# Peptides against a protein of PDB entry 3HTU, part 46

Target 1, 75 residues: chain A of PDB entry 3HTU
Amino acid sequence: RRPEEWGKLIYQWVSRSGQNNSVFTLYELTNGEDTEDEEFHGLDEATLLRALQALQQEHKAEIITVSDGRGVKFF

## One batch from the design tools (peptide; made by RFdiffusion4, then SolubleMPNN)

Design b2_p18_8_s3 (from b2_p18_8, 9 letters changed)
Fold by OpenDDE base, seed 3:
Structure b2_p18_8_s3 (fold): chain B 75 residues (1-75), chain A 18 residues (1-18)
Amino acid sequence: as target 1 above (75 residues)
Amino acid sequence: MVTDEDIKLLEEKLKKLK
């Protein structure tokens, strides 16, 4: 899958689960309990980041960088 | 828009991972 295709799957999950306007660490998106049944579970961080950047271009997400790591807010 | 509260929440989440 292309990054933008992964982004679509991730955003679909966010929308279906009512998680819009929520903040996630990158880790919990791909390694958390809440996404264990999703196709993107276990996705490598590099590909995840590119997927989120695609969503960011669509104004559907914003990647957040702090001292202890990165996360994302979905809109 | 990302708020200060969003940042705080993220930092708390990341702290738990450490």
Scores: peptide ipSAE 0.746, ipTM 0.932, DockQ to the pose 0.905
Fold by OpenDDE base, seed 4:
Structure b2_p18_8_s3 (fold): chain B 75 residues (1-75), chain A 18 residues (1-18)
Amino acid sequence: as target 1 above (75 residues)
Amino acid sequence: MVTDEDIKLLEEKLKKLK
């Protein structure tokens, strides 16, 4: 899958689960219990980041960088 | 738009991962 395709899957999950406007760590998106059954579970962080960047271009997400790591807010 | 509260929540989550 291309990054934008992963982004689509991730955003679909966010939307289906009613978690728009929520903040996630990158870790919990791919390693958390809430996404265990999702195709993007276990996705490497580099690919995840590219997927989120694709969503960011669509104004569907914003990647957040702080001292202790990175996360994302979905819109 | 990412708010200060969003940042706070993220930092709290990241802290728990340590």
Scores: peptide ipSAE 0.750, ipTM 0.933, DockQ to the pose 0.866
Fold by OpenDDE base, seed 1:
Structure b2_p18_8_s3 (fold): chain B 75 residues (1-75), chain A 18 residues (1-18)
Amino acid sequence: as target 1 above (75 residues)
Amino acid sequence: MVTDEDIKLLEEKLKKLK
């Protein structure tokens, strides 16, 4: 899958689960309990980041960088 | 838009990973 395709799957999960406007760490998206049944579970961080960047271009997400790491907010 | 509260929540989550 291309990053854009991964982004679509991730955003669909966020929307279906009603978690728009929520903040996630990159870790909990691919390694958390809430996404264990999703196709993107276990996705490598580099590919995840590219997927989120694709969503960011569509104004569906914003990647957040703080001193202790990175996260993302979905819209 | 990302708010200050969003940043705070993210930082709290990241602290738990350490």
Scores: peptide ipSAE 0.748, ipTM 0.932, DockQ to the pose 0.883
Fold by OpenDDE base, seed 2:
Structure b2_p18_8_s3 (fold): chain B 75 residues (1-75), chain A 18 residues (1-18)
Amino acid sequence: as target 1 above (75 residues)
Amino acid sequence: MVTDEDIKLLEEKLKKLK
């Protein structure tokens, strides 16, 4: 899958689970219990980041960097 | 828009991962 395709899958999950405007760590998106049944579970962080960057270009997400790591907010 | 509360929540989540 291309990053844009992964982004679509991730955003679909966020939307259908009613978690728009929520903040996630990158880890909980791909390694958390809430996404265990999703195709993007276990996705490597590099590919995840590219997917989120694609969503960011579409104004559907914003990647957040703090001292302890990175996360993302979905819109 | 990312708010200060969003940042705080993220930092709390990240602390728990350590």
Scores: peptide ipSAE 0.748, ipTM 0.933, DockQ to the pose 0.912

Design b2_p18_8_s4 (from b2_p18_8, 8 letters changed)
Fold by OpenDDE base, seed 4:
Structure b2_p18_8_s4 (fold): chain B 75 residues (1-75), chain A 18 residues (1-18)
Amino acid sequence: as target 1 above (75 residues)
Amino acid sequence: MVTEEDIKKLKEKLEKLK
Protein backbone atom coordinates (compact mmCIF):
# COMPACT_ATOMS: atom_id res chain seq x y z
CA ARG B 1 0.00 0.00 0.00
CA ARG B 2 1.02 3.53 -0.66
CA PRO B 3 1.20 6.02 2.19
CA GLU B 4 -1.99 7.66 0.96
CA GLU B 5 -3.77 4.34 1.11
CA TRP B 6 -2.59 3.71 4.63
CA GLY B 7 -3.70 7.18 5.55
CA LYS B 8 -7.15 6.45 4.26
CA LEU B 9 -7.42 3.31 6.35
CA ILE B 10 -6.22 5.09 9.45
CA TYR B 11 -8.58 7.99 9.00
CA GLN B 12 -11.48 5.66 8.38
CA TRP B 13 -10.74 3.94 11.65
CA VAL B 14 -10.59 7.22 13.50
CA SER B 15 -13.87 8.33 11.99
CA ARG B 16 -15.77 5.09 12.42
CA SER B 17 -14.60 4.36 15.93
CA GLY B 18 -16.38 7.43 17.24
CA GLN B 19 -13.58 8.27 19.60
CA ASN B 20 -13.87 11.50 21.51
CA ASN B 21 -10.11 11.96 21.63
CA SER B 22 -8.55 13.25 18.46
CA VAL B 23 -4.93 13.24 19.64
CA PHE B 24 -2.90 10.07 19.42
CA THR B 25 0.69 9.06 19.87
CA LEU B 26 2.19 7.39 16.85
CA TYR B 27 2.87 4.37 19.01
CA GLU B 28 -0.71 3.81 20.07
CA LEU B 29 -1.92 3.96 16.48
CA THR B 30 0.21 1.03 15.39
CA ASN B 31 0.95 -0.76 18.65
CA GLY B 32 -2.03 0.05 20.82
CA GLU B 33 -4.69 -2.36 21.93
CA ASP B 34 -7.40 -0.33 20.25
CA THR B 35 -6.00 -1.00 16.79
CA GLU B 36 -5.06 -4.66 17.18
CA ASP B 37 -7.62 -5.73 14.62
CA GLU B 38 -6.78 -3.01 12.12
CA GLU B 39 -4.73 -3.60 9.00
CA PHE B 40 -2.35 -0.83 9.97
CA HIS B 41 -1.50 -2.40 13.31
CA GLY B 42 2.19 -3.14 13.40
CA LEU B 43 2.94 -0.69 10.63
CA ASP B 44 6.45 0.69 10.87
CA GLU B 45 6.66 4.21 12.16
CA ALA B 46 8.32 5.55 9.04
CA THR B 47 5.47 4.38 6.84
CA LEU B 48 2.96 5.58 9.39
CA LEU B 49 4.52 9.00 9.36
CA ARG B 50 4.27 9.16 5.58
CA ALA B 51 0.65 8.11 5.78
CA LEU B 52 -0.09 10.83 8.29
CA GLN B 53 1.76 13.34 6.17
CA ALA B 54 -0.56 12.44 3.33
CA LEU B 55 -3.53 13.12 5.57
CA GLN B 56 -1.90 16.33 6.64
CA GLN B 57 -1.83 17.45 3.03
CA GLU B 58 -5.59 16.94 3.01
CA HIS B 59 -5.96 18.90 6.25
CA LYS B 60 -7.32 15.79 7.94
CA ALA B 61 -4.48 15.53 10.42
CA GLU B 62 -1.62 17.45 11.92
CA ILE B 63 1.54 15.77 13.09
CA ILE B 64 2.77 16.96 16.47
CA THR B 65 6.40 16.70 17.49
CA VAL B 66 7.46 17.25 21.07
CA SER B 67 10.63 16.42 22.96
CA ASP B 68 9.31 13.11 24.23
CA GLY B 69 7.92 11.83 20.96
CA ARG B 70 5.44 12.38 18.19
CA GLY B 71 1.72 12.26 17.81
CA VAL B 72 -1.07 13.35 15.57
CA LYS B 73 -4.33 15.21 15.80
CA PHE B 74 -7.11 14.18 13.49
CA PHE B 75 -9.66 16.61 12.14
CA MET A 1 -5.25 23.75 14.53
CA VAL A 2 -3.37 22.10 17.35
CA THR A 3 -4.07 23.71 20.70
CA GLU A 4 -2.08 23.83 23.89
CA GLU A 5 -4.54 21.37 25.35
CA ASP A 6 -3.79 18.98 22.51
CA ILE A 7 -0.10 19.23 23.27
CA LYS A 8 -0.77 18.60 26.93
CA LYS A 9 -2.81 15.51 26.15
CA LEU A 10 -0.09 14.21 23.87
CA LYS A 11 2.60 14.75 26.46
CA GLU A 12 0.53 12.94 29.04
CA LYS A 13 0.18 9.98 26.72
CA LEU A 14 3.87 9.95 25.97
CA GLU A 15 4.73 10.01 29.65
CA LYS A 16 2.63 6.92 30.19
CA LEU A 17 4.69 5.10 27.59
CA LYS A 18 7.92 5.65 29.51
Scores: peptide ipSAE 0.758, ipTM 0.940, DockQ to the pose 0.767
Fold by OpenDDE base, seed 3:
Structure b2_p18_8_s4 (fold): chain B 75 residues (1-75), chain A 18 residues (1-18)
Amino acid sequence: as target 1 above (75 residues)
Amino acid sequence: MVTEEDIKKLKEKLEKLK
C-alpha cells in the first residue's frame, strides 16, 4: 500500500470509531489495543508518518512534535 | 488547529508510555 492508502484506512478508522479525543500518540495508533483488529496495526513508524503527512496535506490531520515524542490530531 | 489543550493531552499520553 502507498502512504496515501494507509492514510485513508487510518482516517476511516478515526471517523467510524467515534473517539472523544482527536489527539493520538503515534504509538497508540499502530500498537494500541484500540487498533488491534485494524490492517494498519503494527505498521512501522516511518510508513505511518508518511501516511499522516498525506492526511496533513488534505487538512485532515496535524502532526504534533513535543520533547517526549510525537502525536497527531485528526480533523 | 492544534490547541494548547491538545498539546497537554498528548504530553499526558506520552508520559504513560515512559
Scores: peptide ipSAE 0.753, ipTM 0.939, DockQ to the pose 0.762
Fold by OpenDDE base, seed 1:
Structure b2_p18_8_s4 (fold): chain B 75 residues (1-75), chain A 18 residues (1-18)
Amino acid sequence: as target 1 above (75 residues)
Amino acid sequence: MVTEEDIKKLKEKLEKLK
């Protein structure tokens, strides 16, 4: 899958689960309990980041960088 | 738009990963 395809799957999950406007760490998206049954569970962080960047270009997400790590907010 | 509250929530989550 291409990054934008992964982004679509991730965003669909966020929307279906009603978690828009929520903040996530990159870790919990691919390693958390809430996404264990999703196709993107276990996805490497590099590919995840590219997927989120694709969503960011579509104004569907915003990647957040702080001193202790990164996260993302979905819209 | 990312708010200060969003940043706070993210930092709290990141602390739990340590």
Scores: peptide ipSAE 0.755, ipTM 0.940, DockQ to the pose 0.860
Fold by OpenDDE base, seed 2:
Structure b2_p18_8_s4 (fold): chain B 75 residues (1-75), chain A 18 residues (1-18)
Amino acid sequence: as target 1 above (75 residues)
Amino acid sequence: MVTEEDIKKLKEKLEKLK
């Protein structure tokens, strides 16, 4: 899959899962319990980042960098 | 737009990973 294709899958999950929070760590997206049944579970962080960057170009997400790591906010 | 509250939430999550 291309990064934008992964991004689509991720965004679909975010949009339909009824999550209370829009902010995620990169780890919980691919390694968390909430995404165990998703196709993108286990996705390597490098590919995940590229997928999120694709969403960012579409203004559907914003990658956040802090001292302790990175995350993402979905819109 | 990412807010200060968003940053706070992210930091809290990252601390739990340590």
Scores: peptide ipSAE 0.756, ipTM 0.940, DockQ to the pose 0.758

## One batch from the design tools (peptide; made by RFdiffusion4, then SolubleMPNN)

Design b2_p19_1_s1 (from b2_p19_1, 13 letters changed)
Fold by OpenDDE base, seed 1:
Structure b2_p19_1_s1 (fold): chain B 75 residues (1-75), chain A 19 residues (1-19)
Amino acid sequence: as target 1 above (75 residues)
Amino acid sequence: KKKLEELLEKIKKKAEELE
């Protein structure tokens, strides 16, 4: 899959998951318990980042970088 | 901006907890 395609799958999960918060670390998205049954679980971080960057271009996400990691907020 | 700072803090705390 292309990064854009992964981004679509991730955003679909965000939209349908029923979760109240839209803020995640990158680790949570691909390694968290909440996404164990999702196709993007286990996705490498490099591909994940590109997927999120694609969503960011569409104003559907904002990547957040801190000293000890990265996260994302979905819109 | 304050909103960004709040988000950064949230992400930082989560990162420290989960990563």
Scores: peptide ipSAE 0.303, ipTM 0.777, DockQ to the pose 0.102
Fold by OpenDDE base, seed 3:
Structure b2_p19_1_s1 (fold): chain B 75 residues (1-75), chain A 19 residues (1-19)
Amino acid sequence: as target 1 above (75 residues)
Amino acid sequence: KKKLEELLEKIKKKAEELE
């Protein structure tokens, strides 16, 4: 799959999940319990970043980088 | 600015535990 396609799948999950908190670390997004049944579970970080960057261009997400790691906020 | 700072703090705390 292309990064844009992964981004679409991820955003679809975010939209369907109905979770109150839209902020995630990259780790919990692909390795957390909440996404175990999703196709993108286990996705490598490099590909994940490209997928999120695609969503960011559409103003659907904002990647957050801190000294100890990275996260993302979905809109 | 304030909102971003708050988000960064939250992400940092989570990142230290999960990543």
Scores: peptide ipSAE 0.302, ipTM 0.775, DockQ to the pose 0.102
Fold by OpenDDE base, seed 5:
Structure b2_p19_1_s1 (fold): chain B 75 residues (1-75), chain A 19 residues (1-19)
Amino acid sequence: as target 1 above (75 residues)
Amino acid sequence: KKKLEELLEKIKKKAEELE
């Protein structure tokens, strides 16, 4: 899958999951319990980042960088 | 897990600046 294809899958999950919080760490998305049954679970962080960058270009997400790591806010 | 929680908190704080 291409990064944009992964991005689509991730965003579909976010949209359908009805999460009470749209902010995630990158780790949560691929290693968290909430995504265990998703195809993108276990996805390497590098590919995840590219997927999120694709979503960011579509204004569907914004990657947040802090000193200790990165996260993402979905729109 | 505390490391994750701390990171999440930092991210959430920064996310608020985007609202």
Scores: peptide ipSAE 0.387, ipTM 0.828, DockQ to the pose 0.859
Fold by OpenDDE base, seed 4:
Structure b2_p19_1_s1 (fold): chain B 75 residues (1-75), chain A 19 residues (1-19)
Amino acid sequence: as target 1 above (75 residues)
Amino acid sequence: KKKLEELLEKIKKKAEELE
């Protein structure tokens, strides 16, 4: 899958999962319990980042980088 | 930019919890 395709899958999950929190660490998205049944679970962080960057271009996400890691806010 | 600062703190806090 291309990063854009992964981004689509991720955003679909965000939109439909009923999550009350739109802020995630990158680790939570691919290794968290809430995404265990999703196709993108276990996705390497590099590919995840590219997927989120694609969403960011569409103003659907904002990648947040802190000293201890990275996260994302979905819109 | 209080919202961004708050978000950064939240992300940082979560990251620390995973470590």
Scores: peptide ipSAE 0.313, ipTM 0.779, DockQ to the pose 0.128

Design b2_p19_1_s2 (from b2_p19_1, 10 letters changed)
Fold by OpenDDE base, seed 1:
Structure b2_p19_1_s2 (fold): chain B 75 residues (1-75), chain A 19 residues (1-19)
Amino acid sequence: as target 1 above (75 residues)
Amino acid sequence: KEKLEELLEKAKEKAKELE
């Protein structure tokens, strides 16, 4: 799958589960309990970041980069 | 950017919650 395709799957989960406007760490999205049954669970962080960047271009997410790790907010 | 500052704080809070 291309990063854009992963982004679509991730955002579909966000919408279906009602997680819009929620903040996640990158680790939580691919290794957390809430996404255990999702296709993107276990996805490598590099690909995840590219997927989120694609969503950010569509104004569906905002990546948060701080000294104490990275996160993302979905809209 | 105030919006960014709020997001950063929320991100930090979430990170602490997952520790």
Scores: peptide ipSAE 0.059, ipTM 0.611, DockQ to the pose 0.101
Fold by OpenDDE base, seed 2:
Structure b2_p19_1_s2 (fold): chain B 75 residues (1-75), chain A 19 residues (1-19)
Amino acid sequence: as target 1 above (75 residues)
Amino acid sequence: KEKLEELLEKAKEKAKELE
């Protein structure tokens, strides 16, 4: 899958689960309990970041960078 | 887990700046 295709799957989960406007760490998205049954669970962080960047271009997410790591807010 | 919790807290604080 291409990064934008992963982004689509991730955002579909966000929408279906009613977690729009929620904040996640990158680790939570791919390693958290809430996404264990999703296809993107276990996705490498590099690909995840590219997927989120694609969503960011569509104004569906914003990547949050802090000194200790990164997160994302979905819209 | 502690590091993750710290990051989550900082991320939530940062997210408020986006509102």
Scores: peptide ipSAE 0.118, ipTM 0.664, DockQ to the pose 0.909
Fold by OpenDDE base, seed 3:
Structure b2_p19_1_s2 (fold): chain B 75 residues (1-75), chain A 19 residues (1-19)
Amino acid sequence: as target 1 above (75 residues)
Amino acid sequence: KEKLEELLEKAKEKAKELE
């Protein structure tokens, strides 16, 4: 899958689960309990980041960078 | 988990600044 395709799957989960306006660490998205049944669970962080960047371009997410790591806010 | 929680707090604070 292309990053854009992964982004689509991720955002579909966000919408279906009512997680809009929520903040996640990148780890939570791919390793958390809430996404265990999702296709993107276990996705490598590099690909995840590209997927989120695609969503960010569509104004559906905002990647948050802090000194200790990264997170994302979905809209 | 401990570091994860700390990161979450920082991320939430940063997200609030973006609002």
Scores: peptide ipSAE 0.109, ipTM 0.657, DockQ to the pose 0.920
Fold by OpenDDE base, seed 4:
Structure b2_p19_1_s2 (fold): chain B 75 residues (1-75), chain A 19 residues (1-19)
Amino acid sequence: as target 1 above (75 residues)
Amino acid sequence: KEKLEELLEKAKEKAKELE
């Protein structure tokens, strides 16, 4: 899958689960309990970041960078 | 997961600035 395709799957999950406007760490998205049944669970962080960057270009997400890591807010 | 929780808190705090 292309990063854009992963982004689509991720955002579909966000929307269907009613978690728009929620904030996640990148770890939570791919390793958290809430996404255990999702295809993107276990996705490598590099690919995840590219997927989120694609969503960010579409104004569907905002990547948050802090000193200890990264997170994302979905809209 | 202390590090994860700390990051989440920081991310949520920063997200408030984006509201």
Scores: peptide ipSAE 0.118, ipTM 0.667, DockQ to the pose 0.875

Design b2_p19_1_s3 (from b2_p19_1, 10 letters changed)
Fold by OpenDDE base, seed 3:
Structure b2_p19_1_s3 (fold): chain B 75 residues (1-75), chain A 19 residues (1-19)
Amino acid sequence: as target 1 above (75 residues)
Amino acid sequence: SKKLEELKKKIEEKAEELE
């Protein structure tokens, strides 16, 4: 899959999951219990970042960088 | 883990600052 395709899958999960929190660590997205049944579970961080960057271009997400890690805010 | 919780907190705080 291309990064854009991964981005679509991730955003579909976000929009359909019914979760009230729109902020995630990258680890939560690919290694968390909430996404165990999703195709993007276990996705490597590099590919995940490219997928999220594709969503950023569509104004659907913003990657957040802090001193010891990264996360994302979905819109 | 505690480390992940701390990271999540930092990300949430940063997200609020960006709003």
Scores: peptide ipSAE 0.587, ipTM 0.880, DockQ to the pose 0.878
Fold by OpenDDE base, seed 1:
Structure b2_p19_1_s3 (fold): chain B 75 residues (1-75), chain A 19 residues (1-19)
Amino acid sequence: as target 1 above (75 residues)
Amino acid sequence: SKKLEELKKKIEEKAEELE
């Protein structure tokens, strides 16, 4: 899959799951309990970042960088 | 685990600045 295709799958999950918190660490998205049944579970961080960057270009997400790592906010 | 929790907190705090 292309990064854009992964981004689509991730955003579909975010939109349909009704999550109370739209902010995630990168680890939560690919290794968390909430995404265990999703196709993108276990996705490598490099590919995940590219997927999120594609969503960011569409204003559907914003990657957040802090001193200890990165996360994402979905819109 | 604690490190990840602290990271999440920092990300959430910064996310609030984006609102």
Scores: peptide ipSAE 0.595, ipTM 0.884, DockQ to the pose 0.865
Fold by OpenDDE base, seed 4:
Structure b2_p19_1_s3 (fold): chain B 75 residues (1-75), chain A 19 residues (1-19)
Amino acid sequence: as target 1 above (75 residues)
Amino acid sequence: SKKLEELKKKIEEKAEELE
């Protein structure tokens, strides 16, 4: 899958999962309990980042960088 | 882990600034 295709899958999950928290660490998205049944679970961080960057271009996400790592806010 | 939770907190705090 291309990054934008992964982005689509991720955003679909965010939109349909009923999650009340739109802010995630990158680790939560690919290794968290809430995404265990998703195809993107286990996705490498580099590909995840590219997927999120694609969503960011569509104003559907904002990648957040702090000293200890990265996360994302979905819109 | 504690480190992950601390990271999450920092991300959430920064996310609030994006509102």
Scores: peptide ipSAE 0.598, ipTM 0.884, DockQ to the pose 0.866
Fold by OpenDDE base, seed 2:
Structure b2_p19_1_s3 (fold): chain B 75 residues (1-75), chain A 19 residues (1-19)
Amino acid sequence: as target 1 above (75 residues)
Amino acid sequence: SKKLEELKKKIEEKAEELE
């Protein structure tokens, strides 16, 4: 899959999962219990980042960078 | 882990600035 395709799958999950919080660390998105049954579970961080960057271009997400790592906020 | 928890907290704090 292309990064844009991964982004689509991720955003579909976010929009349908009924999450109370739309903020995630990159790790919990692909390695957390909440996404265990999703196709993108286990996705490498490099590909994940590219997928999120694609969503960011569509104003559906914003990548957040802090001193100890990165996360994302979905819209 | 504690490290992951601290990271999440920092992400959430910065995310509030994006609203």
Scores: peptide ipSAE 0.596, ipTM 0.884, DockQ to the pose 0.864

Design b2_p19_1_s4 (from b2_p19_1, 12 letters changed)
Fold by OpenDDE base, seed 1:
Structure b2_p19_1_s4 (fold): chain B 75 residues (1-75), chain A 19 residues (1-19)
Amino acid sequence: as target 1 above (75 residues)
Amino acid sequence: SKKLEELLKKIKEKAEELE
């Protein structure tokens, strides 16, 4: 899959999950309990980042980088 | 912005916990 295709799958999960929390670390998106049944679980961080960057270009996400980690907010 | 600062704080706290 291309990063854009991964981004679509991730955003579909965000939209369908109905979870109140729309802010994630990169780790919990691919390694957390909430995404264990998703196709993107276990996705490498480099590919995940490219997928999120594609969503960011569409104004569907904002990547947040801090000194001790990275996260994302979905819109 | 203040909104961004609050989000950064939240992400930082989560990152410290989960990563």
Scores: peptide ipSAE 0.233, ipTM 0.753, DockQ to the pose 0.129
Fold by OpenDDE base, seed 3:
Structure b2_p19_1_s4 (fold): chain B 75 residues (1-75), chain A 19 residues (1-19)
Amino acid sequence: as target 1 above (75 residues)
Amino acid sequence: SKKLEELLKKIKEKAEELE
C-alpha cells in the first residue's frame, strides 16, 4: 500500500470509531489496544508518518513533534 | 507505562494549541 492508502485506512478508523479524543501518539496509533484489529496495526513508524503527512496535506490531521516523540491530532 | 502517559500528556498539551 502507498502512504496515501494507509492514510485513508487510518482516517476511516478515526472517523468510524467515534473517539472522543482525536489526539494520539504515533505509538498508540499502531501499537495500542484500540487498533489491534486494524490493518494498520504494527505499521512501521516511517510509513505511518508518510501516511499522516498525506492526511495533513488534506487538512485532516496535524502531526505534532515534541522532544520525546511524535503524535497526531485528527480533524 | 509511565513513559507513554507522560508522552501522551505532552502531545495532548501541544495539541490543545492547534485547531
Scores: peptide ipSAE 0.270, ipTM 0.785, DockQ to the pose 0.797
Fold by OpenDDE base, seed 4:
Formats: structure tokens, C-alpha cells, sequence
Structure b2_p19_1_s4 (fold): chain B 75 residues (1-75), chain A 19 residues (1-19)
């Protein structure tokens, strides 16, 4: 899958799951309990980042980088 | 911005919970 395709899957999960909190760390998106049954679970962080960047271009997400990690807010 | 600061705080808190 291309990054854009992964992004689509991720955003579909965010939209359909009815998550109360739209802010995630990159780790919990691919390694968290809430996404264990999703196709993108276990996805490497590099590919995840590219997927999120694709969503960011569509104004569907904003990647937040801090000194000790990265997160994302979905819109 | 204030909004960004709040988001960063939330992310930091979540990150700590996952450690």
C-alpha cells in the first residue's frame, strides 16, 4: 500500500470508531490496544508518518512533533 | 499558540501513559 492508502485506512478508523479523543501518539496508533484488529496495526513509524503527512495535506490531520516523540490530531 | 500548547500537553500525557 502507498502512504496515501494507509492514510485512508487510518482516517476511516478514526471516523468510524467514534473516538472521543482525536489526539494520538504515533505509537498508540500502530501499537495500541485500540487498533489491534486494524490493518495498520504494527505499521512501521516511517510509513505511518508518510501516511499522516498525506492526510495532513488534505487538512484531515496535523502532525505534532515534540522533543521526545510525535503525535497527531485528526480533524 | 495556545491551542498547540494544549495539544502538546495531551500528547505528552498520553505518551506517559504508554510508557
Amino acid sequence: as target 1 above (75 residues)
Amino acid sequence: SKKLEELLKKIKEKAEELE
Scores: peptide ipSAE 0.230, ipTM 0.750, DockQ to the pose 0.101
Fold by OpenDDE base, seed 5:
Structure b2_p19_1_s4 (fold): chain B 75 residues (1-75), chain A 19 residues (1-19)
Amino acid sequence: as target 1 above (75 residues)
Amino acid sequence: SKKLEELLKKIKEKAEELE
């Protein structure tokens, strides 16, 4: 899959999950319990980042970098 | 910005929970 395709799958999950909290760490998106049944679970962080960058270009997400990690807000 | 501060706080809190 291309990064844009992964981004689509991730955003579909976010949109359909019904969760009010749209802020995630990168780790919990691919390693968290809430995404265990998703196709993108276990996705390497490098590919995940590229997927989120694709979403960011579409104004569907914003990647946030902190001193000890990265997160993302979905819109 | 205030928005950024709030987001960073949220992300940091989540990160701490996973550590």
Scores: peptide ipSAE 0.237, ipTM 0.754, DockQ to the pose 0.101

Design b2_p19_2_s1 (from b2_p19_2, 7 letters changed)
Fold by OpenDDE base, seed 3:
Structure b2_p19_2_s1 (fold): chain B 75 residues (1-75), chain A 19 residues (1-19)
Amino acid sequence: as target 1 above (75 residues)
Amino acid sequence: SKDEEIVKKKLEELKEKLE
C-alpha cells in the first residue's frame, strides 16, 4: 500500500472508532491495544509518518512534534 | 499549546510503560 492508502485506513478507523480523544502518539496508533485488529497495526513508523503527512496535506491531521517525540491530532 | 501538552503527557506515560 502507498502511504496515502494507509492514511485512508487510519483515518477511517479514527472516524469510526468512537474515540474520545483525537490526539495520539504514533506508538498508540500502530502498537496500541485499540488498533490490534486494524490492518495498520504494526506498521513501521517511517511509513506511518508518510501516511499521516498525506492526511495532513488534506487537513485531516496535524503532526505534533515535542521534545520527546511526536504525536498526531485528527480532525 | 494544549495539544502539545497532551502529546507530552502521553509520551511520558508511554516511556514509563515501556521501561
Scores: peptide ipSAE 0.648, ipTM 0.894, DockQ to the pose 0.850
Fold by OpenDDE base, seed 4:
Structure b2_p19_2_s1 (fold): chain B 75 residues (1-75), chain A 19 residues (1-19)
Amino acid sequence: as target 1 above (75 residues)
Amino acid sequence: SKDEEIVKKKLEELKEKLE
């Protein structure tokens, strides 16, 4: 899958689960309990980041970078 | 910002959980 395709899957999950406007760590998305049944569970962080960057370009997400790591907010 | 603080908190919690 391309990053954009992964982004679509991730955003679909966020939307369907009613978690828009929520903040996640990148770890939560790929390793969290809430996404265990999702296709993107276990996705490598590099690919995840590219997927989120694609969503960010569409103004559907904002990647948040802090000193200890990164997170993302979905819109 | 508020969202940054949320991320920081989550990361700290994650760190503690994985230790």
Scores: peptide ipSAE 0.646, ipTM 0.894, DockQ to the pose 0.929
Fold by OpenDDE base, seed 1:
Order: sequence, then C-alpha cells, then structure tokens
Structure b2_p19_2_s1 (fold): chain B 75 residues (1-75), chain A 19 residues (1-19)
Amino acid sequence: as target 1 above (75 residues)
Amino acid sequence: SKDEEIVKKKLEELKEKLE
C-alpha cells in the first residue's frame, strides 16, 4: 500500500470509531490496544508518518511535534 | 498549545508504561 492508502484506512478508523478531534501518539495508533484489529496495527513508524503527512495535506490531520516525540490530531 | 500539552502528557504516560 502507498502512504496515502494507509492514511485512508487510518482516517476511516478514526471516523467510524468517532474519535475525530482526538489526539494520539504515533505509538497508540500502531501499537495501541484500540487498533489491534486494524490492518494498520504494527505499521512501521516511517510509513505511518508518511500516511499522516498525506492526511495533513488534505487537512484531515495535524502532526504535533513536541520535545519528547510526536502526536497527531484528526479532523 | 492545548494539543501539544495533551501529546506531552500521553508521551509521558507511554514512557512510564514501557519502563
């Protein structure tokens, strides 16, 4: 899958689970308990970041960078 | 910002969880 295709799957999960406007760490998305049944669970961080960047270009997500790591907010 | 603080808190919680 291409990064934008992964982004679509991630965003679909966020929307269907009613978690828009929620903030996640990158770890929560790929290693968290809430996404264990999702296809993107276990996705490497590099690919995840590219997927989120694709969503960011569509104004569907905002990657948040702080001193200790990164997170993301979905819209 | 508010969202940045949320991320910071979550990262701190994650750090403690993985210790």
Scores: peptide ipSAE 0.647, ipTM 0.894, DockQ to the pose 0.926
Fold by OpenDDE base, seed 2:
Parts: structure tokens; C-alpha cells; sequence
Structure b2_p19_2_s1 (fold): chain B 75 residues (1-75), chain A 19 residues (1-19)
């Protein structure tokens, strides 16, 4: 899958999961319990980042960088 | 920002979990 395709899958999950939180760490998305059954679970961080960057270009996400790591906010 | 603080908090929780 291309990063854009991964981004689509991730965004679909965010939209459909019914979660009330829009901010995630990158780890939560690919290693969290909530995504264990998702295709993108276990996705390498590099590919994940590219996927999120694709979403960011579409204004569907914002990658947040802090001293301790990165997160993402979905819109 | 608020979102940054949320991320920081989550990362702290993650750090604690992984240790």
C-alpha cells in the first residue's frame, strides 16, 4: 500500500471507531490495543508518518512534535 | 498548546507503560 492508502485506512478507523479522542501518539495507532484488529496495526513508524503526512496535506490531520515524541490530531 | 500537552501526557503514559 502507498502511504496515501494507509492514511485512508487510518482515517477511516478514526472516523468510525467512535472514539472521543482526536489526538493520538503514533504508537497508539500502530501498537495500541484499540487497533489490534486493524490492517495498519504493526505498521512501521516511517510508513505511518508518511501516511499521516499525506493526511496532513489534505488537512485531515496534524502531526504534533514534542520533545518526547510525536502525536497526531485528526480533523 | 493544548494539543501538545495532550500528546505529552500520552507520551508520558506510554513511557510509564513501556518501562
Amino acid sequence: as target 1 above (75 residues)
Amino acid sequence: SKDEEIVKKKLEELKEKLE
Scores: peptide ipSAE 0.651, ipTM 0.896, DockQ to the pose 0.854

